# Designs tried in a protein design run: peptides against a protein of PDB entry 6MBK. Part 44

Target 1, 240 residues: chain A of PDB entry 6MBK
Amino acid sequence: GFEMVNFKEEGFGLRATRDIKAEELFLWVPRKLLMTVESAKNSVLGPLYSQDRILQAMGNIALAFHLLCERASPNSFWQPYIQTLPSEYDTPLYFEEDEVRYLQSTQAIHDVFSQYKNTARQYAYFYKVIQTHPHANKLPLKDSFTYEDYRWAVSSVMTRQNQIPTEDGSRVTLALIPLWDMCNHTNGLITTGYNLEDDRCECVALQDFRAGEQIYIFYGTRSNAEFVIHSGFFFDNNSH

## One batch from the design tools (peptide)

Design b1_p21_1_s1 (made by RFdiffusion4, then SolubleMPNN; from b1_p21_1, 8 letters changed)
Fold by OpenDDE base, seed 4:
Structure b1_p21_1_s1 (fold): chain B 240 residues (1-240), chain A 21 residues (1-21)
Amino acid sequence: as target 1 above (240 residues)
Amino acid sequence: MLVPVLHPDPYDQELLDKLFE
């Protein structure tokens, strides 16, 4: 097994409670535990989702609002997961002025400014929506929706969203995967896939881990990680 | 440790441009 631990330098992670062998299926997360676009549609956000073109078109934003709604709901099923999320991120939206100045000499500056602009525009749009849309009255964040809230949610999704198959396997959808995304990153191969038969995300150990060791996984392209539907696992030899 | 995302999704950018015209 494994346990959640707050490591000194890396924050929350998973620690092995027993020896785990390479390729051992040590972690699985059923669909019902995932935060998905579908779960967002089926939540208190559903009525607004059904009437807002941006929420419908941008699954990542739908997930961001799903996070905010659930965070603001004391009885949310996902409270234990949400409480494990970082309060701040090393994403461009959290860059200090000095960091931005440093990047001005690089090609990355365009992307940084784009994120700032896009996030600000989204916030302004949804602030108005939340204040005026009839279905927004039911949202637990109705009276508390700040830029800091939105920045956090967007950054959470940006760093943690994954592509998984729909229930019937015909399409892909976006998901946050509780417990699994607590594993800290290391270089290696992607050892996570989706088992449609059992309707769960599955993770096999990248290497041998001894009892007491932190369990690391390789995220691959983290912002839009794809899981192999039929072959189980996708192996990417690229370092990250 | 989360991997930071430095680059926005091109699809998102295109969609944002369309939605905020």
Scores: peptide ipSAE 0.023, ipTM 0.636, DockQ to the pose 0.148
Fold by OpenDDE base, seed 3:
Structure b1_p21_1_s1 (fold): chain B 240 residues (1-240), chain A 21 residues (1-21)
Amino acid sequence: as target 1 above (240 residues)
Amino acid sequence: MLVPVLHPDPYDQELLDKLFE
């Protein structure tokens, strides 16, 4: 029903290969295809995760390391997804000096500095962990873990992580949703939810799309979106 | 393209601060 296309202005996006009607379920992603905290625990990162308090406490950092480990693994199932991710982001961690100066006139400046400081602290901590912890010895990033790597992974997770229910629906966990996050953004209503019965993310069409048209969805504020069963998902207000 | 996130999650920031105190 759709294909990945490199559009001139928007970059990569999804294009309809047939007519899609409004409210039609055109895209779904089973849990087994998601990058989650659980998949991180079940990966080569699992032993270290089980022994590190920060990885256990912060699912977003666990996802960041999961992303780095899979990127460094040539045979990773998620290689096709990872290769579609931007190499750089417009997050504060990538701001130039002039952009930071502009923010000095806003209330956001303290949050930016905090993000710089926190990310640097995390990197320093985990650099030491990777160098010294026994369970880090077999990580594919053992001999190559730079601040640039960490900055990229943190920014990837920051911009793409979503809250989804656990398998039993009793709790929430964090997930990156391949293919779905390839859709470009437009204004509208949230048309994505999680189906616990089929254990998958589901996206219905916001409007009619003809064959050959780009498919757009509404992301809202794109950090830590919470998927609600049969009711879409909620977004954190990360704007200022 | 996806809308970038400018600010960290307040919960994550608070947790970070506690972990590194």
Scores: peptide ipSAE 0.022, ipTM 0.629, DockQ to the pose 0.147
Fold by OpenDDE base, seed 1:
Structure b1_p21_1_s1 (fold): chain B 240 residues (1-240), chain A 21 residues (1-21)
Amino acid sequence: as target 1 above (240 residues)
Amino acid sequence: MLVPVLHPDPYDQELLDKLFE
């Protein structure tokens, strides 16, 4: 149905290998393939997670550390996915001084500085934790945990996190959705949902795609996106 | 230069501030 391709200007994306019709279920991702707060808890990060209040309270930070641990693990199941992630992002954490100066005249500058400050504080906190906590001693990132590493992980999660139901459907949790999040964005309707019966994320085609064409989806604001069981996908656009 | 679109999570910001008090 599709293949991973590195497109010019757009980076990695999905290309149709056959004709796909609108509304056709062309892509699904089982829970076992997702990077979730639960998979973080079940990973090498688990012992530290169980003893750190911030990791427990902040699912997005848990995902960020999960991502870093898996990136630093040569045999990680998610290595193929991690290798598709950008090495840098257009998030405020990557803004150059000139870009920040430009934003000083905008309404967004306060939020930018807040993000800088918060991310720096988080890094400082976790740097200390990684250096001193017994359960951090065997983390694969122990010997190399730089601000650049943390900035990357936080930005990856910030731009790609999704809300999905827990396994029992009683609550929501956070997830990175491999393969699905490789689809580049276009305007349209959200065509992704979560199927609890099959325990998988499902995406139907936004439009007809011919063999050889890039497959685009509309994913809205990922960080605020929520999968609704059998009713599609909900997102809250908190853009400024 | 384009003004970037920000998607902050107010809950996360508030929680982080509280956690670091």
Scores: peptide ipSAE 0.028, ipTM 0.626, DockQ to the pose 0.135
Fold by OpenDDE base, seed 2:
Structure b1_p21_1_s1 (fold): chain B 240 residues (1-240), chain A 21 residues (1-21)
Amino acid sequence: as target 1 above (240 residues)
Amino acid sequence: MLVPVLHPDPYDQELLDKLFE
């Protein structure tokens, strides 16, 4: 009931191809389509992951490297998804000098500087790891790992990471959710959960959408987007 | 429309500081 469209001002989004009612389950994404910490561990990154304490401790960084490895892999399953991602972001890591100067009088400046410092430090660390660690030789980014690459990957994950349950539901893990994260954001309530029985993300409509309208969702704050774990939605009727 | 993220996760910051000690 939807299609991918490039909207003016918003960029890529989803458009309804039919009328969708509030609370209707219109979108679901199986686990197999997700980029997760687990899929990172099971990828070419796995051997390095198993020996690097930072990758193990910080799932967001693991996802960033997973994203970079898959981007550098022509035959990656996620190439169609990766190609939909922005090439740059309006996050602090991309701020121009004037934007930074403007923030000098605000409380945010310390966080901006911290983010710059931390990201640079991470890059320097992993640059050395990639150049020297034996398991890094298998990575497709071995000879092509720039700060710009890392900045992009970190920003991609920062703006798109979500918490979902592990396959057994025993704990939470981090995931990028293709197709779903193409929905642009609006204020409201989270209408996305994870159905463990069917092992998929499920999204119900926040409101009524007419055919031809852009579908908006509320996915919370992207720094910590957490889904409701549930057994499914009731959709016996398209009504409220 | 992407939601701008101005502040990193405080937990991530603390973890980073600890890992790079």
Scores: peptide ipSAE 0.024, ipTM 0.656, DockQ to the pose 0.162

Design b1_p21_1_s2 (made by RFdiffusion4, then SolubleMPNN; from b1_p21_1, 7 letters changed)
Fold by OpenDDE base, seed 2:
Structure b1_p21_1_s2 (fold): chain B 240 residues (1-240), chain A 21 residues (1-21)
Amino acid sequence: as target 1 above (240 residues)
Amino acid sequence: SLVPVLHPAPYDQELLDKLFE
């Protein structure tokens, strides 16, 4: 067992309530609990999604708007998850002038500027859509959609989105994985996969944890800037 | 058996540009 804890230095995380052994399946998240492109389509965003080619073509943006809609909904099922998300991120969209200046000597600067441009264009486009499209009238963000909102959602998705199989396993889709996202990072092996038979994400313990210890999982070594273009971290061992 | 989970998945940026061309 585990419990959710707000650690002073690390923010929200999971703490073991009993001894957990290495390779033990201690955490699983059924598909129905995930924020996915499919759940976005089935939400209040659905009508707009069905009419907007960009939402349909870009699953990450669909997730961003799904996240914003649910954040603006007091009774959203995902409120507990959303409340654990940072209010700000260490992503390029939050870089100060000095931070950008330091990156000018690196090849990453091109990607940073591209990200600024793309995000600004996306915001401008969807601001107009939200103001004018009939299917946007009932969205909880109708009267409150700022650039700050959008960059937060984009950054949330950028840092947390996962590629998982569709229910039938024939394709892949994008998902935010509540509860699993609460595990803080450590070095080690990636021990998360998707169980199609039970239709759930599964996480096995990286190591032994004693009761009272924080449970860490391995995310790999990556900067937030690299989340834009890098292929991510892949669990190679699918034997579980 | 498990299907691998890719985390984080790449964040698409260029598709928007193509849609506006």
Scores: peptide ipSAE 0.269, ipTM 0.819, DockQ to the pose 0.627
Fold by OpenDDE base, seed 3:
Structure b1_p21_1_s2 (fold): chain B 240 residues (1-240), chain A 21 residues (1-21)
Amino acid sequence: as target 1 above (240 residues)
Amino acid sequence: SLVPVLHPAPYDQELLDKLFE
C-alpha cells in the first residue's frame, strides 16, 4: 500500500500506492525486525554489554553501539535500513559556532552544552574500553572507532529511538523501528502503538490518503527547545 | 488494545550527568 520515495523538499518519505482510509492499519513491523536493546545483547556486542556497567545502565548507548557494530558488518540484517539513515544530522552535536551563539538567547543552551560535553566524555570512555577490554577484540569497529562515528550513532538514536514494551509487557525498552521511521511528520493524533498479542508495532492512518500522496505521521508534542535538543530543528506548527 | 509507542523517546542524560560529574 506504500512505497519509499525521495521527495524534492522533504527528502525520503512514504507514498501511498493505493487509497488509504483514516484509521486503516497500513504499516506494521514485527519485533524481530526492530533494533532493540535486546537485539544488541544478542549480537556481537553481547559479551561486552555483559561486562560494561554503562552499556547495561543506558539503553540508548547500547543502541548506539549496536548501530555502529551492524553498520560495520557487511552481512548485517539491518544494512538496508542503516543505508537509509542520514550521514549527518542537524542535532546540537553538529552545531557550528553561529548556531550555538543563536541558542545562547534560548533556554536550550545549557542542555546543548551538557549534551556536547557528555557525548565527548562518553566517547573518551568507550575509546579506552574498545582498546583495552578483552570482549571488544571481536567487534567490527575495533580499529575504526572515531568521535565522528560515535556522534553519528548518538544522533541517530537521539532522533529515532522509540520507547516500546518488552515482549511480556511488564517493562519498557528502546527500539529503532525500520521503515516506519521513514515517514515524515505532521500535527495530529498519535496513531502508532504496539500490539503485544501479535508482537509488532502498528501504525494506522491519521487521515485519508489518496494514491500518490505522501503519508505523514504524528511524532508527538514537544516544545521548540525540546525539538532543538532532540531533533535539531524548530517545528513551526508546534502547539507547545 | 495497543500499548503506546513513545517517539522519539527522550534521550537519557541523567545517568550520564552523574557518571561524568
Scores: peptide ipSAE 0.304, ipTM 0.831, DockQ to the pose 0.717
Fold by OpenDDE base, seed 5:
Structure b1_p21_1_s2 (fold): chain B 240 residues (1-240), chain A 21 residues (1-21)
Amino acid sequence: as target 1 above (240 residues)
Amino acid sequence: SLVPVLHPAPYDQELLDKLFE
């Protein structure tokens, strides 16, 4: 029903290969295909995760390291997904002088600086952990963990992480949703949910799409300022 | 019925911020 396409302005996105009707379930992703905090715990990162209080307490950081470990693993199941991720982002961690200057007139500038500073501190902490902790010795990133790597992973997670239910539905966890997160965004209603019975993330069409049209989904109700902080862009048609 | 998926989920930095104060 759809295919991956590199669109000129939007980058990678999904294009309909047939007519899709509004509310049609056109895309679903089983839990086993998701990158989650749980899959991080069950990966090569597991031993370190079990010994590091920050990885345990901060699922987003666990996902970032999970992403880095899988990227560094040639045989990773998620290689096809990882290869679709941008190599660079427009998030504050990548801001140039002009972008920072643009934000100086807004309250967002303080959050931008805070994010940058905190990310740098996080990197320094985990650099030491990776270099010194016994359970880090077998990580594929042991000898190659740069700030650029961490910045990329943090930005990937920051822009793409989703809150979904755990398998038993008793609590929430964080997940990257391959294929689904390739959809570019428009204004509208949220049309994505998690089906616990089938244990999959489900996306229904926001509107009718004809064959050959790009499929868009709605990102949510964040303000432009929040989009800058978390996604690095402004959305002109955002109602907030 | 579907459980809501929050996208993108808020990026938590609270713990690390406290640790590095």
Scores: peptide ipSAE 0.287, ipTM 0.820, DockQ to the pose 0.696
Fold by OpenDDE base, seed 4:
Structure b1_p21_1_s2 (fold): chain B 240 residues (1-240), chain A 21 residues (1-21)
Amino acid sequence: as target 1 above (240 residues)
Amino acid sequence: SLVPVLHPAPYDQELLDKLFE
């Protein structure tokens, strides 16, 4: 009922191939297709994960490294997904001097600086870990782990990570949701949820879409400042 | 019933500071 399309202004998105009705379940993604903290633990990153306190404590960083490892793996199951990800982002880590100057007049500037500092510190830490830890030897990043790589991964996770339930529903975890995250954003109702019975992420249509129209999803209630910090987007009609 | 999916989830930064301290 949809196809991936590169839209001129918005980049990759989903386009309806048929008429989709509001509230229609048009997209679902089984857990097995998600990039999760658990899939990271079960990957080549697993041995290092089991011995590094930061990876264990910070699921977002685990996802970032998982993403980098899979990107560097030609036979990765997630290669088709990874190839759809932007090579650069409009997140603060990619801001030019003029953009930073603009933010100096806003309350977001402190968060931006914090993000820069934290990301740099994380990179420095993990660079050392990758160079010295025995379980890092088999990582595809062993011989090539640059700040640019890490910045990209962090930004990818920052903009795309989702909080979803664990398989048993007892806790929450973090996941990248392939295909679903190709939808560009609009304001409206939250129409995405996780079906624990079928163990899949489900997305119902926000509104009617005609064949040939781009499908948009709602990202939830956040301030413009938060969207800038986390997603790099300004929403003109953010009435929240 | 569907369990909420928070997208994008907040990117945690604070734990790193605690670990380096």
Scores: peptide ipSAE 0.301, ipTM 0.834, DockQ to the pose 0.762

Design b1_p21_1_s3 (made by RFdiffusion4, then SolubleMPNN; from b1_p21_1, 10 letters changed)
Fold by OpenDDE base, seed 1:
Structure b1_p21_1_s3 (fold): chain B 240 residues (1-240), chain A 21 residues (1-21)
Amino acid sequence: as target 1 above (240 residues)
Amino acid sequence: KLIPVTHPLPFDEEKLNELFS
């Protein structure tokens, strides 16, 4: 058992409500609770998705728009999850001028500028799409689609997207994993996998946690978070 | 103050450029 808690230093996280042992399956998230490219296609975004080549080609952008549509929908199933997401991120898109200047002495500056440029281009493209495309008229974000909205959604997806198998296990797709991604990060082994038989993400405890302790997991490389299919879990000890 | 450098969403820049061309 665990509960969501707002920790003073880490923000939202999970706290154990009982003693949890290392390797214990303490958390699972069924596919139906995930925000996926498939759920995006099945949402109010679906008609636009079916006609926009970029949404079809880039699952991460599809997730970003899915997230924006659901955020703008007061009755969205994912409202409780979306409300737990940060309002701002430590991603390059949120860097202040002084932070960018600091990075000018590093090789990372080129990646930062590329990200700014690409995100701005995407926003400009989709702003036009939302204003002109017939299927965009029914989107809840039709009258409220700012760069700040797009920056937030892209950053949310960038920091939280995971690769999971499709329902039939034949391919991989992208997913945001509610509740699971509320666990704050620690160094360790990847202890999250996907169980296709039960059609759910599964997370086993990295270590023993006592009742009242914060539960930490190792995300690995979030942008490339891979789940083990059928075998449960792989242990990647890549220190970040 | 260490500025965290997070890798952007790998926008496949090549794919993105292809899509915007």
Scores: peptide ipSAE 0.038, ipTM 0.684, DockQ to the pose 0.163
Fold by OpenDDE base, seed 5:
Structure b1_p21_1_s3 (fold): chain B 240 residues (1-240), chain A 21 residues (1-21)
Amino acid sequence: as target 1 above (240 residues)
Amino acid sequence: KLIPVTHPLPFDEEKLNELFS
């Protein structure tokens, strides 16, 4: 067993409530508990999704809007998860002026500016969509959709999205994985995979953990996180 | 928590441009 704990400096993490052995399956998250592109389609966002080409074409944006809609819904199943998410991120969208100035001498500045520009364009587009599209009228964010909201949602997705198989295993889809993504990171091997038979994300312990110890996992770069069926987690090297 | 700081969202800029056009 484990419990959610707010650790100093690290924020929320998982603490072992008993001794956990290396390679022990200590954590699993059924598909029904994941925030996915499919759950977005099946949510209050569904009608808009069905008519917006960007939401359809960009699963990460669909997840961002799904996250915003669920955050704005007091009765959302994912409220406990959403409350554990950071309010701010170390992504370029949150860089302070000094951080941007530091990057001006680096090749990364182009990517930072591109991200800012793209995010701003997306926000402007969706602001208009939310204001004008008939299917947006039922969205809980209809009257409260700010750039800060969008920045937060995009950053949440960017830092936490994972590629998982579809139910039939024929394709990949994007998912946020509640509870699992609360684990803080350590160096090591990837110990997370997707079990299609049980239709769940599974995490085995990287090492022995004693009762009372924080449970760490190796995530690698979350933005390109891909689950391997029964083989663990890997990063697609499509980091251009 | 390891957060990719400088890795852009794999936003397909071409796709975005196509979709915003």
Scores: peptide ipSAE 0.056, ipTM 0.693, DockQ to the pose 0.168
Fold by OpenDDE base, seed 2:
Structure b1_p21_1_s3 (fold): chain B 240 residues (1-240), chain A 21 residues (1-21)
Amino acid sequence: as target 1 above (240 residues)
Amino acid sequence: KLIPVTHPLPFDEEKLNELFS
């Protein structure tokens, strides 16, 4: 087994409660526990989703709004998961002026500016939609939709969204994977897959973990710039 | 057979720009 722990240097992560062997299936998450574009469509957001072209075209934005709606809903099934999410992120949308100046010497600066511009445009658009669209009246965020709310949701999705197959396996969709996404990163191989027969996300151990050790996973091969932009941190031993 | 889960993806800024143009 494993448990969620707040590690001193790395924040929240998963710790083994017993010895786990390499390639052992130690963690699985059924589809019904995932926050997906489909669960967004089936939520209070569904009526607005069906009428808004941007929500339909951009599953990541649909997830961001789904996350906001569920956060604003005290009885949401996902409250325990949402409460584990950071209240703020080290992503570019949270950078101070001095941090932006520092990045001017890096290849990431253009992507940072694009994120600022695009996120601001999205917020302005959806602020108007939420204020004026009939299907927005029942949204729990109707009277509490700030830029801070939106950048938090966007940053949450940006750092945690995954592609998974649809239930029939014919297409891909986007998902937040509760509990699994608490694993911190290390170098290695991708050890997470989706089992369509059992309709669940499955994670096997990258290596042997002893009881009391932190469980790490590999997020995939990315540049340090991609980690900064999309994950909010640098990984020194990242292969790129 | 397991289908690989792709880890966190960026926002599709190109698509966004098309939608707002």
Scores: peptide ipSAE 0.063, ipTM 0.726, DockQ to the pose 0.857
Fold by OpenDDE base, seed 3:
Structure b1_p21_1_s3 (fold): chain B 240 residues (1-240), chain A 21 residues (1-21)
Amino acid sequence: as target 1 above (240 residues)
Amino acid sequence: KLIPVTHPLPFDEEKLNELFS
């Protein structure tokens, strides 16, 4: 077992409530608890999704809008999860002028400017869609959709989205994984995968944890975390 | 502080450019 704890230096994380052994399955999250492109299609966003080409083409944007719709819904199943998300992020969309000036000496500046430009264009497009599209009228964000809202949602998805299989295993889809993404990261091997038979995300312990210790996992590159579907846990040697 | 350039999930810039061109 584990519990959510606010650690003084690291913020929120998971603490073991009993001894956990290395390779023990200590955490699993069924598909029904995930925020996915499929759950977005099945939500209040579904009618708009079915009519908007960009939402259909870009699963990450679909997740961002799903997150915004659920945040704006007091009775959303995901409210407890959404309340644990940061209000701000260390993503380029939140960089101050001095941080941007520092990056001007690096090749990363082009990526930062591209991200700013693309996010602004997306916001402008979807602002118009939300104001004019008939299927947007019932969205809980209809009367409150700011750039700050969109920036937050995009940054949340950018930092927390994962690739998982579809239910039939035929395709890859995108998901936010509640509870699991509360673990703080350490260097090591990827110990999280997706069990298609039980239709759940599974995490095994990277090492032994004693009762009272913080549980750490290796996310890999959070933004590009691929869960190995077929061949067991892909232990990517963090050769970094 | 090395600002970890959290590469955005590559918004498929090519796909974005195709959708917004």
Scores: peptide ipSAE 0.035, ipTM 0.674, DockQ to the pose 0.141

